Peptides against a protein of PDB entry 6IDX. Designs and how they scored, part 145

Target 1, 380 residues: chain A of PDB entry 6IDX
Amino acid sequence: KELAKLSADVTFATEFINMDGIIVLTRLVESGTKLLSHYSEMLAFTLTAFLELMDHGIVSWDMVSITFIKQIAGYVSQPMVDVSILQRSLAILESMVLNSQSLYQKIAEEITVGQLISHLQVSNQEIQTYAIALINALFLKAPEDKRQDMANAFAQKHLRSIILNHVIRGNRPIKTEMAHQLYVLQVLTFNLLEERMMTKMDPNDQAQRDIIFELRRIAFDAESDPSNAPGSGTEKRKAMYTKDYKMLGFTNHINPAMDFTQTPPGMLALDNMLYLAKVHQDTYIRIVLENSSREDKHECPFGRSAIELTKMLCEILQVGELPNEGRNDYHPMFFTHDRAFEELFGICIQLLNKTWKEMRATAEDFNKVMQVVREQITRA

## One batch from the design tools (peptide; made by RFdiffusion4, then SolubleMPNN)

Design b2_p17_5_s4 (from b2_p17_5, 8 letters changed)
Fold by OpenDDE base, seed 2:
Structure b2_p17_5_s4 (fold): chain B 380 residues (1-380), chain A 17 residues (1-17)
Amino acid sequence: as target 1 above (380 residues)
Amino acid sequence: SAEELAKLIEEHLSKEV
């Protein structure tokens, strides 16, 4: 206890480390001594002293043995562990993951996200915070293949549901530390969109062009009477599609694929448009047709609006940026749905279309409408 | 020495029990 208190002092820490004191603490934990195992309080103070000593940055985290990692991971994986030991063990593992890629690899073999989710189901908010912090550390330090697996797995849906029900909808106020960890998790989740945001459409890729054609089909062929005979020549069909792409509000209505060559938002805008068209088909058709039937120059160009809105949402959500230590602004809505970004897009495109009408905007007002919509989204 | 410190820590821990 006295050692744990003194370990916060840099002068004491330096002297104690120079005496190989930290090596002694690690060996005591590694040995699983009957003394430390019988007295949970002594083990908790030993782990506190170890953390405080390591936080001075005098000793590399890479000095830690595999036996020590297994012992700490053992305290996290046990179904009945003292809360004080569990808290310190989670914090030690977080620090190991953040400070050493070699320790990350070893920890990722010993601990599953499923084991960490069990610590979210408790009534202790501090344990919940440290469990999310370790999940965030593992997510941040994971290679891209493992990050995608963490994001796509049943674990992510389950994690989201558990966070929503046991943390966000809990009967207690969210502390600043928990709000920060929820913000970090949100940022790391949206950073998975960066690849699609930076993917340029290839105008020569037929499969990508078929997606744009599917957007046209959903908007216009669902209402078209089957009476238009298949026999009108290839040129009439091309002219028809050019008109349809103009009604869809693409900037390049001759070759809409060119609108998706700019990054950001690249293919992510097309993904959002396709999601809206397939999942919220009635909303999509309404927005497109309500503007395509207007001859008063007050038509809202859907295609251009969807692209610029996707870009704006990426800017608001800071897609591709690292989490900031001072931020704690998380959005509970992102924990309610698996496709939360695409659902946000679907809400915001309706807001944009409404704002366009209320402003009686023309194509010249486009940037003004986007600025008003940005202010509306950031205040909500 | 690390061994003397280990012994001192063990002795201190044994006295708090």
Scores: peptide ipSAE 0.015, ipTM 0.458, DockQ to the pose 0.007
Fold by OpenDDE base, seed 3:
Structure b2_p17_5_s4 (fold): chain B 380 residues (1-380), chain A 17 residues (1-17)
Amino acid sequence: as target 1 above (380 residues)
Amino acid sequence: SAEELAKLIEEHLSKEV
């Protein structure tokens, strides 16, 4: 206990480390000595002293043995571990993952997100916080291919549900530390959109053009009686599509693919439009037809609006930015759905259309409407 | 030495019990 308290002092820590004191602490944990295993309090203070000594940054985290990692991971994976040992073990694993890519690889083999989810199903908010912090560290340090797999996995859907039910909807106030970890998890989840946000549409890619054509089909052919088979002439068909793309509110109604060449938001805007059209088809068709039936200059250009809204949402959510230590702002709504960004887009595009109608906006008012919508979204 | 320090820590831990 005295050692753990003194280890927070940099002068004491420097002298103790120079005497190989930290190596002694690691060997005590590695040996699984009957003394430390029988007295949970002594083990908890040993782990505290180790953590406090390492937090001075004097010793590299790469000094730890695989046996030490296995012991610490063992305290996290075993049922019925003492809460004080579990807290310190989670914090040590978090620090190992954050400070060493070599330790991340070893830890990712010894523990699963599923094991960490079990520590969220408890009444202790401190345990929940350390468990989410370790999940966030593992997610942050995961290779790109594994980050997407972690996000798409049943484990992420289950994690989101457990966080929503046991943390956010818990019968206790969320502390600042937990709010920060929820913010970090939210930022890391939205950073998975960065690739699509920075992907330019290739106007020559037929598969990408087929998505734009599918948006047209869903909007205009779903209500069209099959009797209006468009006459077989390729030129008449191109002229019809140009009219349809104008009614969809694309800036380039001749070649809508050109509207998705700007990054951000690139292909992410097209993904949002396609999601809206497939998942919320009635809402999509209503939005398009309400604007296409207006012969007045008060039509809301859906295509342009969807692109600029996607860009605005990426700016508000700071997509592609690392989490900031001073921020604790998380939105509970993002834990309610697996496609939370696309659902937010679907809500905000309806808000944009409503605001456009209320303002009696024209194409000249577009930037003013977007500014009002930004203020509405950021106050919600 | 690290061994003497280990022994001192073990002796101290054994006396606090």
Scores: peptide ipSAE 0.017, ipTM 0.492, DockQ to the pose 0.007
Fold by OpenDDE base, seed 5:
Structure b2_p17_5_s4 (fold): chain B 380 residues (1-380), chain A 17 residues (1-17)
Amino acid sequence: as target 1 above (380 residues)
Amino acid sequence: SAEELAKLIEEHLSKEV
């Protein structure tokens, strides 16, 4: 206990480390001594002293043995562990993951997100916070392939549900530390959109062009009885599509694929449009047809609006940016749905369309409408 | 030495029990 308290002092830590004291603490934990295993308080103080000593940055985290990692991971994986040991073990693993890519690899082999989810089902918010912190550390340090797998896994849907039910909808006020970890998890989750946000459409890719054609089909052919499409020549068909792409509000009516070559938001805007068109088809058709039938120059250009809104949402959500240590602003909405970004887009595009009408906007007012919509989204 | 410190820590830990 006194050692753990003194280990917070840099002068004491330097002297103790120079005496190989940290190596002794690691060996005590590694040995799994009956003394430390029987006296949870003594083990908790040993782990505190170790953490406080390492926090001075005097010793590299790479000095830690695989046996030590396994022992700490063992405390986290045990169903009945003292809360004080569990808390410190989670904090040590977090620090290991954050400070060493080599330790991340070893820890990622010993611990699963599923094991950490069990620590979110407890009533102790401190344990929940450290468990989310470790999940966030693992997510941050994961290779891009593994990060995407973690997000797509049933574990992520389950994690989201557990966080929603046991943390956000819990009967206890959310502390600042938990709010920060929820913010970090949100940022890391939205950073998975960065690839699509930075992916340019290839105007020559037929599969990508077929998505734009599907947007046209859903908007304009869903009500057309297939019997009355006059079989008139290829040129009339091209002219018809150019008109339809104009009515969809694309900037390039001849080749709408060119509107998706700008990054950000690249292909992510097309993904959002397709999601809206498939999942919220009635809303999509209503927005498109209501503006496509206008001859008064007050039409809201859906295609342009959807692209610029996607870009704006990426800017508001800071897609591609690292989490900031000073921020605690998380959105509970993002824990309610697995396609939360696309659902947010679907809400915001309706808000944009409403705001456009209320302002009686023209194409010249586009930037003013977008600024008003930005203010509305950031205040919500 | 690290061994003496280990022993002192073990002795201290054994006395606090």
Scores: peptide ipSAE 0.017, ipTM 0.492, DockQ to the pose 0.008
Fold by OpenDDE base, seed 1:
Structure b2_p17_5_s4 (fold): chain B 380 residues (1-380), chain A 17 residues (1-17)
Amino acid sequence: as target 1 above (380 residues)
Amino acid sequence: SAEELAKLIEEHLSKEV
């Protein structure tokens, strides 16, 4: 206890480290001494002293042995551990993951997100906070190839549900530390969109052109039986599609694929449009048809609006940016759905369409409408 | 030495029990 308190002092820490004191503490934990295992308070103070000593940045985290990592990971994975040991063990693992890529790799092999989810199903907010902090650290330090797999995993869907039900909808106020960790998790989740946001459409990619054609089909052929014969001449069909792409509000109504060559938002805008068209088909058809039937120059260009709105949402959500330590603003709505970004897009595109009508906007007012919509979204 | 410190820590831990 006294060592843990003194370890917060940089002068004491320096002298203690110079005497190899930190190596001694690590060896005591590594040995799994019956003494430390029987006296939870003594182990908790040993782990506190270790953390406080390491927080001075005098010793590299890479000095930590695999045996030490396994002991700490063991305290987190055990179902019946003292709360004081669990809290400090979570904090040690977080610090290891954040400070060393080598330690991240070892910890990611010893601990699963599923084990950490069990620590969210408790009434202790401090334990929940440290568990989310470690999940966030693991997610932040994961290689690009593993991040997408982690996001798509059942564990992430389950994690979102557990956070919503046991943290956000809990009968207690959310503390600043928890709010920060929820913000971090939200930012890291939206950063998974960066790849799609920075992917340019290839106008020669037939599969992506088929998606644009599917958007046209859903909007205009929803009432037409697929029985309309393939035999209408290729030229009349191309001219018909050009008209349909104009009614969809693409900037390049001859070749809509060109509208998705700008990054950001690249292919992410097309993903949002396709999601809206498939999941919220009635809403999509309504928005398109309400504007496609207008000859009064007050038509809201859906395609252009969807692209610029996707870009705006990426800017507002800071997609591709690292979490900021000073922020704690999280949106509970993003924990309600697996495809929260696409659902947000679906809400915001309806808001945009409404705002366009209310302003009696024309194509010249486009930027003014987008500014008003930005202000509405950022106040929500 | 690290061994002397280890021994001191072990002795201290053994006395607080």
Scores: peptide ipSAE 0.013, ipTM 0.452, DockQ to the pose 0.007

Design b2_p17_6_s1 (from b2_p17_6, 12 letters changed)
Fold by OpenDDE base, seed 3:
Structure b2_p17_6_s1 (fold): chain B 380 residues (1-380), chain A 17 residues (1-17)
Amino acid sequence: as target 1 above (380 residues)
Amino acid sequence: MMKVEIKPVKLKGVTDL
């Protein structure tokens, strides 16, 4: 107890570390002695002192043995561990993952997200917070291949459901620390969109052009069989498509692919449009046809609006940015759906279309509508 | 690009055990 308290002082910590005191603490944990396991309080103070000493940054995290890692991971993976030991073990693992890529690799072999999800099902918000913090650390330090796998895994769908039901919809207020970890998880999840946001459309890629053609097909020929591949269209067919792309509200209605060459939002805007058209087909068709039937110059350009809205959402959500330590602004909606960004886009494009009508906007008012929509989204 | 370093969650209440 006294050691744990004194370990928070940098002067004491420096002297104690110079006396190899931290090595003694690590060996106590490594020994796994039935004596220390019977004295949960002594172990909890040992882990506290270890963490407080390491937080001074005097000693490298790479000094820890594989035996120490396995012992700490064991306290997180085993049922019926004392809450005080579990909390400190989660915090130590988080710190190890954050401070060392070599320790991340070892910990990722010993700990699964599934094991950490079990610690979210408890009534202790502090344990839940440390479990999410460790998940966030593992997600941050994962190589790109594993990060995408972590994001696509059944574990993430299950994780979102558990967070929603046991944390967000819990019978207690969300503390600042938990709100921060939920914000971090949200930011790390949206950073997976960065690749698509920075991917330019190739105007010569036929497969990418076929997606734009599919948007046209869904809007205007919803009953037509997709098996009518856009073969070498006669000049009449090309002129027809130019009219349709104008009605879709693309800026380049001759070659809509050019509208997706700007990054951000690149291909992510096309992904959002396709998602809306496939998943919310009635909403998509309604928005497009409502504006395509207007002769009064008050048509809302869907294609242009969808691109600029996608860019705006990326800016609001800070896609591609690392989480800020001072922020706690998480959105519960992002834990309700697997495709939460595309669902947000689908809500916001309807808001934009409504706001455009309410303002009686023309193409000259476009930037003013986007400003009003930004204010509406950021206040919601 | 400010490298925002994610800091570990600080143990609160170390003294309240």
Scores: peptide ipSAE 0.037, ipTM 0.696, DockQ to the pose 0.039
Fold by OpenDDE base, seed 5:
Structure b2_p17_6_s1 (fold): chain B 380 residues (1-380), chain A 17 residues (1-17)
Amino acid sequence: as target 1 above (380 residues)
Amino acid sequence: MMKVEIKPVKLKGVTDL
């Protein structure tokens, strides 16, 4: 107890570390000896002293043994552990993951996100906070391949539902520390969009061109009986598609693929458009046809609007930026759906289309409409 | 924004044992 308290002092920590005191603490954990009277209390103070000593940055985290890591991971993976030991073990693992890529690799082999989800189903918000903090650390330090796997996993869908039900919709106020960890998790989740946001469309990629053609098909051919398309001269077809791409509101009516060559938002805009067209087909068709049937110069260019809105949402959500320690702003909506970004896009594109109509905008007002929409999104 | 390092969650209540 006294050691744990004194370990917060840098002068004491320096002297104690110089006396190999931290090595003694690690060996106490490594021994795993449950035979001591007051073992749980002693271990909790040992883990506290260890963490406080390591927080001074005098000793490298890489000095910890694999046996120590396994013991700490064992305390987190056990269904019945003392809350004080669990809390400190989560904090130690978080610190290990954050401070060492070598320790991250070892910890990621010993602990699963599924095991950490169990610590979210508790009434202790501090335990919940440390569990999310460790998940965030693991997510942050994961290689790109593993980050995508973590996001796509059933565990991540389950994690979102557990966070929503046991944290966000919990009967208790969210503390600042928990709000920060929810913000961090949100930012790390949106950073998975960075790849698509920075992916340029290849105008020669036939598969990507077929997606643009599918957007046209969904908008204009969904009600057309395939029997009445008059005999296709190749030139009449090309002229027809150019007209359709103009009605879709692409900037490049001849080659819409060129509109997706700018990054950001690159291919992420096409992903959002395709998601809207497939998942919210009636909304998509309505937005396109309401504007494509206009000859009054008040048509909202859907394709251009979708691209610039995707870019704007990436800017608002700070896609590709690392979390900031001072921020606690999280959006509960992003925990309600697995495609929450695309759903947000679907809401915001309707807001944009509405705002365009209300402003009686023309193509010259495009940037003004986007500014008004940005203000509406950021105030909601 | 400056990419800020994520700091570990500080243990509250070192004395609450």
Scores: peptide ipSAE 0.036, ipTM 0.694, DockQ to the pose 0.037
Fold by OpenDDE base, seed 1:
Structure b2_p17_6_s1 (fold): chain B 380 residues (1-380), chain A 17 residues (1-17)
Amino acid sequence: as target 1 above (380 residues)
Amino acid sequence: MMKVEIKPVKLKGVTDL
C-alpha cells in the first residue's frame, strides 16, 4: 500500500527503479506465488505500484517478460478474479499495448476481444471502461491486415449489442472516461471506412461499372419486363443510359464512373448508394423519381448529392483521423446497427432531399444546401 | 489538429483499496 502511493512520486520512482525495485515487483508477479494469489490486496497493490512506476516513462515497457504478460493476461481471462486485480490487469495490458508494438503482438496472441466482452457484461462501469480501453488499444495498434479481423469482431453484433445494452442503455449515467472510450471506439470503427474512402473508382473496371448500372436498373427498370428491352442498337442504349445517368444526378452523366475518381470519398459513396438502393429500395426509388421527373430546374442531383454527402459525413465523423484526447462525443446510433454509417447516409440523404425542396434550390444553390444540411447534421 | 496519441486510462482511487 505505501509502495503504491510512493510510486506515484517521480523522485521515489527514480530511486526505487535505480535499486532494481521494478524487477523485484515483476518477479513477484511472475512467480505466481501462493502468497500473491491468496492475498488479492497485496497483488492489487503490487500491480498498482508497477503501473505507477512505469507511468513515469523511466523504464521501457519492452523490459517486461513473456511470463509477466501471461500472468497478467491470465488474471483477465480467468472467470473468477478479484475486481481490484482485474481492473489493474486491464490497465497494465492497455498500457503495454499502447507503449510497445512488441508487447501488442504478444498480448494479441494471449487475449481475444471475445474474452474482454465478458468484462462488459458487469455493473461496474470502471471494469467496463478498462475493458473497452483495452479493446481500443488493441484496435489502434493492430496492423492493417488484423484491423479488418478486429473490424469483423466489432461487426460481431455481440460486442455492439453488449455495449449498447450494458453501457449506453445502462441505468447509470455514463462517466467522462467511459464516454471518451466510446468516442475512441467510434472513431476507430469509422477508420475502417478509410480504405473505401481512399479507393478511386477505376473507369475500366467492369465490376464497378456494373454497380452504377445496377443503380440505374433499380431506379428505372423496376417496372420494365427485362424481356421487353427492345433490341434497338447499342447507340440508342448508350443515349438512353446517358439520359438515365442525368436523371440520377451524376455530374458526368456520360461516364458516371468519373464522379467516383475523387478521393475522398471515392468508392465509399458508391457503396452508400448501392446500400440505399438494395436495403431501402423504396426510399431510393422515391428520391430518384421525385427529382428525375422535374423539368423546373429544382431537381436535386442524387448522384452529386450522395458523393458530397458521403464526403461531408467522412469530414464530420473524422474518418481516417486518430482519436483525440479530451473528446467524449459519441453517437449511440452507431452501436444500434452493423451498417451504421450507411444507415446514417440513408437518413442524411433524405434530409438533404427535404432541405433541397424546402429551399426551392437549383444547381447554383448546391453549396448553400450542403452547408444547411451540415448544420442540421451537426446539431442532431 | 495535432493527432494526439491516446494515453492509457489512469487508475483512479489507488488509495481506496
Scores: peptide ipSAE 0.037, ipTM 0.694, DockQ to the pose 0.037
Fold by OpenDDE base, seed 4:
Structure b2_p17_6_s1 (fold): chain B 380 residues (1-380), chain A 17 residues (1-17)
Amino acid sequence: as target 1 above (380 residues)
Amino acid sequence: MMKVEIKPVKLKGVTDL
């Protein structure tokens, strides 16, 4: 107990570390000796002292043995661990993951996000906070391949549901630390969009062109079988498609693929458009046809609007930015749906279309409409 | 881009044992 308190002092920590005191603490954990009637309390203070000593940055986290890591991971994976030990074990693992890529690799082998989800189903918000903090640390330190896998995993869907139901919709006020961890998780989740946001469309890629053609098909030929491959387009068919791409509101109505060569938002805008067209087909068709049937200069260019809205949403959500230590602003909506960004896009494109109509906008008003829509989104 | 280092959650209640 006194050691744990004194370990917060840098002068004491320096002297204690110089006396190999931290090695003694690690060996106490490694030994796993259940022999003491007060084992849980002693272990909790040992883990506290260890963490407080390590927080001074005097000793490298890489000094930690694999046996120590396995013991700490074991306390997190065991269903009947003392809450005080669990809390400190989660904090130690978080610190290990954040401070050492070597320790991250070892911890990621011993612990799954699925095991950490169990610690979110508890009444203790401190345990929930440390569990999310460790998930965030694992997510942050994951290599890009594993990061996408972590996001796509059933564990992530379940994690979002558990966070929504047990944290966000809980009967308890969310503390600042939990709000920060929810913000961090949100930012890390949005950063998965960065790749697509920075991916340029290749105008020569036929598969990517076929997506744009599918957008045309869904809008104008909704009853037509997709098996009607765009046969070698006669000049009449090319002229038809050019008209259709103009009605879709692409800037380059001859080659709409050129509109997706700008990054940001690159291919992410096309992903959003395709999601809207497939998942919210009636909304998509309505938006396109309402604007394509106008003989007045008041058509809202869907394609251009979708691209610039996607870019705007990326800017508002700070896609590609690392989480800031002082921010606690999280959006509960992003925990309600797996494709929350695309759903947000689907809401915002309807808002844009409405705002365009209300303003009686023309193509010259485009930037002004986008400014109004930005204000509407940022105030909601 | 400044690498914002995410700091670990500080242990609360060292004394609440």
Scores: peptide ipSAE 0.037, ipTM 0.695, DockQ to the pose 0.039

